# Peptides against a protein of PDB entry 7RZF: the designs that were tried, part 8

Target 1, 358 residues: chain A of PDB entry 7RZF
Amino acid sequence: PFQEEHLKQLYKIVPIKDIRNLYVTFPIPDLQKYYKSNPGHYLGHLIGHEGPGSLLSELKSKGWVNTLVGGQKEGARGFMFFIINVDLTEEGLLHVEDIILHMFQYIQKLRAEGPQEWVFQECKDLNAVAFRFKDKERPRGYTSKIAGILHYYPLEEVLTAEYLLEEFRPDLIEMVLDKLRPENVRVAIVSKSFEGKTDRTEEWYGTQYKQEAIPDEVIKKWQNADLNGKFKLPTKNEFIPTNFEILPLEKEATPYPALIKDTAMSKLWFKQDDKFFLPKACLNFEFFSPFAYVDPLHCNMAYLYLELLKDSLNEYAYAAELAGLSYDLQNTIYGMYLSVKGYNDKQPILLKKIIEKM
Target 2, 358 residues: chain A of PDB entry 7RZF as posed
Amino acid sequence: PFQEEHLKQLYKIVPIKDIRNLYVTFPIPDLQKYYKSNPGHYLGHLIGHEGPGSLLSELKSKGWVNTLVGGQKEGARGFMFFIINVDLTEEGLLHVEDIILHMFQYIQKLRAEGPQEWVFQELKDLNAVAFRFKDKERPRGYTSKIAGILHYYPLEEVLTAEYLLEEFRPDLIEMVLDKLRPENVRVAIVSKSFEGKTDRTEEWYGTQYKQEAIPDEVIKKWQNADLNGKFKLPTKNEFIPTNFEILPLEKEATPYPALIKDTAMSKLWFKQDDKFFLPKANLNFEFFSPFAYVDPLHSNMAYLYLELLKDSLNEYAYAAELAGLSYDLQNTIYGMYLSVKGYNDKQPILLKKIIEKM

## One batch from the design tools (peptide; made by RFdiffusion4, then SolubleMPNN)

Design b1_p8_6_s2 (from b1_p8_6, 6 letters changed)
Fold by OpenDDE base, seed 4:
Structure b1_p8_6_s2 (fold): chain B 358 residues (1-358), chain A 8 residues (1-8)
Amino acid sequence: as target 1 above (358 residues)
Amino acid sequence: SRGSFVIE
């Protein structure tokens, strides 16, 4: 485990690739024994959330961050790390202290709200869905994976242990949150802007870096992180499927899409799944407009319309994606194309939201 | 998102 002298350190790292990354790392206890509750997953889900009121949403709104990943990482025996990683913009590289302040404000919000059983339940449900409908892995890869995870899980649970959450442990969530403090932080900034400003070289890869202590004043600023009113817990994910019924094949099921509705304004083609037998559907909509491609102005207007529509749907996109739903919107020479794919149960909800934004 | 970290 890291000693006190290894904490509150800043690493400035020169990458080979032109990348800008921030890693905010916290040493945490080994959570492997708590796989049934997986408090690190709970926190990673919230900290890594991309919906309204999320850490990422705020950091994106400021133009500082493109992407955010939160979660636990295995360390050496007896300890793990919790890491918040962000892809930095050029502007974000100048505001690393403020970015980290926002991280601690979000963490403080999580402390203030306390562990939420409904969030755990959503994680449980999502994992159950992922387990139930996981694709068949290649046998060789699967056996190797199983052999690897047998070191961590009982034989009887090895097939399910990575997916099935069983125990809500608010105490463990709080325990991990107590480790996510400024006094326990290690910061790494990865940027080519540090080229020629480093004083150390990593032994294995020759990576150039500089190590410095984070100033006590900065640590204190982060320790005094207040509640930022922009941060909110996510709303309940309405897209999580609960009905997995597979309808029986119709006697008249065709191997190709059949025209089931033909009107002056609409045609509907339908094909029942006869191959996969999954509770999934693919909804494809072609919208035709004589104005869509009539001139450059209309083309640009149609393009801008879809971009604005996509932007307006971003609030749902992440929650839908987590639940195994996706949508696609594209301009066509005849109008626009909409696709909604994934578990069929909540597709109508997503479709309705799309249509309401249109 | 949630993910595994590879520190290169």
Scores: peptide ipSAE 0.034, ipTM 0.723, DockQ to the pose 0.162; fails the geometry check
Fold by OpenDDE base, seed 2:
Structure b1_p8_6_s2 (fold): chain B 358 residues (1-358), chain A 8 residues (1-8)
Amino acid sequence: as target 1 above (358 residues)
Amino acid sequence: SRGSFVIE
């Protein structure tokens, strides 16, 4: 376990690759025994959320961060880490203290709101879907994985333990959240900008780094993180599938798409799945406009329109992705192309959202 | 996103 002397440390690391990363790490207790509630996964879901009012949304709005990942990581025997990792912009590299302040503001928001059973239920449902429709892994890799996890889970649960949440434990969520404090932080900044500014070399890989104590004044600033009104809990994910019914193959099912609607304004082709038998669908729409490619101006306008449309849909893209839905929008010489793919149950909801933004 | 951190 880390002693007090190992906490409140800043590491400036020189990478080989041209990358800018920030790692904010918190030592936490070993949570392996709590796999049925998985409080670290709950917190990772919220801290790593990408929707409106999320930590990432705010940090992106400031131009400081491109991507964010939050979650638990295995440590050595008997302890774990909770890590918040961000990809830094050049500007973000100059605002690391403020980025971390925003992290603590978001954590403070989570404390203020308290554990939410509905969020746990969403995590449970998402993991159940992922388990149920998990692709077949290669036997060697799968066997090795199972052999490894047999040390952590009962034999009867070894196949399900990583996926099936069973218990809502707000006490454990609060316990982990209580470890996410400035006094318990280890910060690593990875940037080539530290080249020639380091005084230590890592023994195994020769990585150059500098270690510094985080000033007490900075720790106090983070400890006094207020509630930022821009941070909010995510809304309920409306895209999580609940109906997994697979319809029987129609007697007249064709091996190719059949034209089932033909009008002056629309043609519709349909093909039932005869191979995979999954509760998934692919919806493909081609829209025709005589103006889409009539001249360079209209072509650029059509392009700009789709870029703006995609930007306006970013609000839903993350929630849809989590739920196993995706969309694609492309310009064509005749107009535009829309594709919606994934679990069929909530595709109409995503499609409606897209059409409402168009 | 949710991810396993491999700090290489």
Scores: peptide ipSAE 0.024, ipTM 0.662, DockQ to the pose 0.172
Fold by OpenDDE base, seed 5:
Structure b1_p8_6_s2 (fold): chain B 358 residues (1-358), chain A 8 residues (1-8)
Amino acid sequence: as target 1 above (358 residues)
Amino acid sequence: SRGSFVIE
């Protein structure tokens, strides 16, 4: 475990690659024994959320961050870390203190709202779906993985322990949140801009870095992080599948798509799955417009339209992705292509959202 | 996104 002297430290690290990253790290207790409730996963879900009112959404709106990852990491025996990692823009590199302030504002929002059982339930449901429909792993890799985790889980639970949530433990969520404080922070900034400004070299890889204490005034600013009204808990994920029924194969099922509708304005082909037998579907739409590619202006306008449409759908994209749904929008020389893929149960909801934005 | 950070 880190002593007080190891906390409130800033590391400026020179990367080999031209990357800009910020790591905000908190030491936390070992949560392995709490795998049935997995409070670190709960917090990682919220902190790493990408929907409206999320930490990432706000930091992206500022132009400071491209991507965000939040979650627990194994440490040495008896402790773990909670890490928030962001990919920094050039502008974000100049606003690291403010970025971290926003992180603490979001954490403060989580404290103010308290643990939400519905969020836990969504995590539980998502993990259950992932477990039920996980792809076949390579036997060697899978066996090695299972052998490794046998040290942590009862034999009877070893196959399910990483996926199946069983217990809502708000007390443990709060316990972890209490560790996510400025006084417990370790900050690492990774940027080539620190080249020639370092005074230490890491022993194993020769990584150049500078270590400095975070000023008490900065810690105090983060400790006084107020509620930012832009931060909100995510809305309920409407895309989580609940119906997994697989319809029986039709007697007249063809190995190829059959034309089931033919009109002056549309043709529809259908093929039932005869191979995978999963509660999944692929909806593919090709839209034809004589104007889409008639000249460079129309082509660019069609491109801009799709970019704007995609941008307008970003609010749903993450929630859909979490639920095993995806969409794709592409310009074609004939018009536009739309694809919706994943679990069939909630595809109509996603499709409706797309069409409403169009 | 959610990730187990493997700090490589």
Scores: peptide ipSAE 0.030, ipTM 0.692, DockQ to the pose 0.182; fails the geometry check
Fold by OpenDDE base, seed 1:
Structure b1_p8_6_s2 (fold): chain B 358 residues (1-358), chain A 8 residues (1-8)
Amino acid sequence: as target 1 above (358 residues)
Amino acid sequence: SRGSFVIE
């Protein structure tokens, strides 16, 4: 357990690999007994969100961060950590204090809004989908995993405990959120830029590092984090599947795609799934244009168009991904290729959004 | 993203 002397510390670490990472770590109570409500997952979902108004969205807009992960991590016996980890840009490495300020501003936003039952319900639904349609694991690995988690969960729940949320516990969410304070922070910055600037070596791996106390003025700055109007809770995820009906195989179903529409402007091929029997579909569109590859200028313009289109779709991409939907857009020598894959229920919604941005 | 941080 970290004592007060281990809090409000900054570690500057020299990596072997050329990486730039920031770890903002908070000691938290052991949450294992609360697996049915999983308040750490709730907070990790929001803090790690990538949609508009998210922490990551703001940090990306400033060019300071590439990726963000938020969540709980197992510690030693009787305690856990909540960690916010970001991949830093070169510019972001110069703005670590401000990045952490933004983290505390987002946390303050979560305090101001309070626990949201609808967010919990989305987490519950997403986890239920993940459980229901999880891939077949290798028996040996699966057995070993189950044997390990039997220490934490009742035998009757061992298969579901990691996935199925049962209880909305706003009190526990607030309890964990109350631990995410500047006075409870440990900061680690990982960068090769600290080479030759360290004074300690870790005994096990020989990792060079420097430990410093975070100045009281910096702690106070973080403690006084105001509400930043750029931070917003995510909108409801419209891509979460709710219909999992598998249509019966047609009597005349062919083992190959059948041409079901043939016109001067379009051909449509269809193949019903006769193998997997999953509530999933693959929609593939090939668009033909005589102008797409006529010369180098048109080729580059077509490329730029797709890059801009993808950028404009980023607001939906994360929510779709969480819901088990994906899309792909590619330039071809004949025009453009679009693919939409995943659960069939909400594919039309994603497809519509793509077409509306085109 | 959401994940259990394995600090490798």
Scores: peptide ipSAE 0.027, ipTM 0.676, DockQ to the pose 0.185; fails the geometry check

Design b1_p8_6_s3 (from b1_p8_6, 7 letters changed)
Fold by OpenDDE base, seed 2:
Structure b1_p8_6_s3 (fold): chain B 358 residues (1-358), chain A 8 residues (1-8)
Amino acid sequence: as target 1 above (358 residues)
Amino acid sequence: GRGSFVLE
């Protein structure tokens, strides 16, 4: 376990690659024994959320961060880490203190709202879907993985322990959340901008770095993080599939798409799956417009339209992705292409959302 | 997103 002297430290690290990353790390207890409730997973789901009112959404809106990952990491025996990792913009590199302040504001929001059973249920449902439809891993890799997992889980649970959430434990969520405090923080900033400004070299890889204590005033600033009204808990994920029924193969099923609708304004082709037998579908739409590529101006307008449309759909994209749905929008020389893929159950909901934004 | 960090 880190002693007090190892906390509240800032590491400035020079990368080999041209990357800008921030790692905000919190030592936490070993949570392995709590795998049935997995409080670190709960917190990672919320802190790492990408929807409206999320930490990432706010940091993106300020132009400071491109991507965010939140979650637990295995440490040495008897301890773990909770890490919030962000990809920094050039501007974000100048605002690291404020980025971390926003992290603590979001954490404070989680404290204020308290543990939500519906969020746990959502995580449980998502994991159940992922487990049910997981691809078979390669036998060699799978065997090695299982052998490793046997050290931590009962034999009967080895196949499910990583996915099956069983117990809502708000006390454990609060316990982990209580470790996510400024007094327990370790910060690492990775940037080439620190080249020539380091005084230490890591023994194993020769990585150049500088270690500094985080000033007490900065720690206090983070400790006094208020509630930021821009932060909100996510809404319920409406895209999580609940119906996994596979329709029977029709007697007249064609090996190729059959034209099932032919009108002046639309043609529809359909092919039933005869190979995979999954509760999944692919919806592909081609839209034709005589104006799409008539001249450079119209081409640029069509491009801009799709960029704006994609931007307007970002609020749904993450939730859809978590639920095993995806969409794609592309410009074509004749108009646009839309694809919706994944579990068929909630595809109509995603399609409706897309159409409403069009 | 939600991540599991593996120290490589």
Scores: peptide ipSAE 0.102, ipTM 0.774, DockQ to the pose 0.188
Fold by OpenDDE base, seed 4:
Structure b1_p8_6_s3 (fold): chain B 358 residues (1-358), chain A 8 residues (1-8)
Amino acid sequence: as target 1 above (358 residues)
Amino acid sequence: GRGSFVLE
């Protein structure tokens, strides 16, 4: 466990690559024994969420952060870490203190709302889907993976333990959340801007860094993080599949797409899956417009239209992705292309959302 | 997103 001397430290690290990263790290207890409830997964899901009212959404709106990852990391025996990692913009590099303040504001929001059983249930359902459709790994890889898992889980649960959430433990969520405090923080900033400003070299890789204590004033600012009204819990993920029925192969099933609708305004091709037997579908739409590329102005307008459409759909993209759904929108020389892929159950919902924004 | 951090 980190001693008090190892807490409230700032590391300024010079990367080899031109990257700007912020790591906000909290030492937490070893949660391995709590794999059935996985409180670190719960918190990682929320802190790492990308929907409206998320931490990332706010930080991105300010132009400070491009990406955010939240979750637990294995440490040495007896402890773990919870890490919030962000990719910093050039502007974000100047606002690290404020970024971390926003992190603590979001964490404070999680404290205020308390553990939500419905969020746990979504995590459980998502993991169940992932488990159900886990691709058969190569035998050697599978065996090696199982062998690794056997170190942590009972033999009877090895196949499910990584995926199956069984127990909602709000007490454990609160316990981990209580460790996510400014007094328990380690901050690392990775930027080439620290070149020539370091006084230490890491022994293993020769990485140059500087270690500094975070000022007590800064710690106090983070401790006094108020509730930011922009932060909200995510809405329920409507894209999580619940129906996994695979329809029988039709007698007239063709090995190639068949034209099943042919009208002056539309053609529809269909091919049933005869290979994978998964409850997945690919919906592909090609729209043809004689005006799409008639001149540069129309081309630019069509481009801007799709960019605006994509932007308007960002609110659903993350939730859909988590649920194993994706969409793609592209300009074509004849108009536009839309694709919806993934589990077929909730594709109509995503498609409807897209159409409503068009 | 949600992630597990692997030490490279």
Scores: peptide ipSAE 0.124, ipTM 0.791, DockQ to the pose 0.185; fails the geometry check
Fold by OpenDDE base, seed 1:
Structure b1_p8_6_s3 (fold): chain B 358 residues (1-358), chain A 8 residues (1-8)
Amino acid sequence: as target 1 above (358 residues)
Amino acid sequence: GRGSFVLE
């Protein structure tokens, strides 16, 4: 574990690539023994959430952050890390203290709301889906992975331990959340803007960096993080599939798409899956408009429209992605293309939401 | 998103 002298430190790191990243790291106890409850997964799900009222949504709204990842990382023997990592904009690089304040405000919100069993249940359900439809791994990779897993899990649980949540442990969630405090923080900022402003070199890779103590005043600001009313727990994920029924192959099933609707305004093609036998579907829509590409102005407007549409869909599209649904919107020379893919059970819900935003 | 940071 880091000694007290290693806490409340700021590292300014010069990258080789032109990247801007912030890492907010907390040392936490080894959670491996708690794999059945996986409190780090629970917290990573919430802190890393991308829906309305999330940490990322607020930081994006300010133009400070592009992406956010929250979760646990394995450390050396006997301890782990919880990390919140963000991709910084140029403006965000100037507001790192405020970004971290918002992180602590969100964490404070989680403390105030307390552990939610329904959130745990969603994590459990998502993991169950992921397990059920796990892609076949290559035998060599699979055996190596199993060997590694056997270090942590009983033989009987090796196949399921990574996915199956069995125990709701609010006490362990609170225990981990209690480690996510300003007095327990390590901050790393990665930016080329620190070039020529460093005084140390890392021994292994020659990475240039500067280490500074975080001022007590800044720590106190983070310790006094209030409840920000913009932060909310996510709503229930409506896209989690519950029906995995595979319909029987029809006797008249064609090896190619069949035209099942032909009208002046629409044609519909259908093909039943005869190969994969998965509870998945692909819905593809091509829209034709004589106005889409009439002139450069119309082309640019059509492009801008789809970019804005995609942006407006981002917050709820995250919930669909977690549930194994995806969508794609593209401009075409004749109009636009829409695709919805993934588990068929909740595709109509996603499609409806897309159409309602159009 | 939710992530596990693998030490690569």
Scores: peptide ipSAE 0.107, ipTM 0.778, DockQ to the pose 0.203
Fold by OpenDDE base, seed 5:
Structure b1_p8_6_s3 (fold): chain B 358 residues (1-358), chain A 8 residues (1-8)
Amino acid sequence: as target 1 above (358 residues)
Amino acid sequence: GRGSFVLE
């Protein structure tokens, strides 16, 4: 564990690339023995969530952050880290203290709500799906990974331990959450704006940086983080597949898409999967409009329409992606293209959400 | 998103 002298530190780091990043790091106990409950995964799922009421959604609404990643990292023997990493906008670089305040407000919201068994169950279900339909890895990579895992897990569990959650442990979730406090924080800001303002050089890579203590008043401000009413737990993920039935191949199955509907307003082609035998489907829609590309104004309006539509669908996109569903919307010279891909079970739900926003 | 920071 870091000694007190290593905590509450701010690092200003000069990158080689023109990037702006913030790393908020907390030392946590080694959670390896708790792999069946994986409390760090639970917290990473919530803190890293991108749905309405999430930390990212609020920080994006402020124009301060583009992306957010939250999760655990292995450390040296006997400890781990929990890290919240964000990609900063130019404006966000000026509001780092406030960004971190919002992080602690969200963490405080998690404390107030307490551990949720349904969230754990969703994580369990998502991992089960991912495991069940995991693509075949290359043997060399797979064997090397297994060899590493054998150091940490019983032989009988080595193939499943990373994916299968078995035990809801609210006590362990609370234990980890209790380590996510301002007094335990290490902050790193990565920006070229610190060029010429550093006084230290890292020994291994020659990275220039400045280290300074975070002022006590700033720590206190973060310690007194109020509940922000904009933060909410995610809603239940309605896109998690539960039916994995693969229909038998039809006797009349064609090697190419067959026209199954032909009307004045629509044509429908269908091809059954005869290769992969997965409970997945691809729904592709092409919309034709004589006005889509008639002049530059209409083209720009059609473009703007799709950008607005995509923005309005962002709330569902993340939940769908977690559940192995995706959509794509594109302008075409003839109109618009829509694609829905992934597990077939909940595709109608996603399609309905898209249509409701159109 | 959710991240696992594996030390590569």
Scores: peptide ipSAE 0.106, ipTM 0.777, DockQ to the pose 0.193

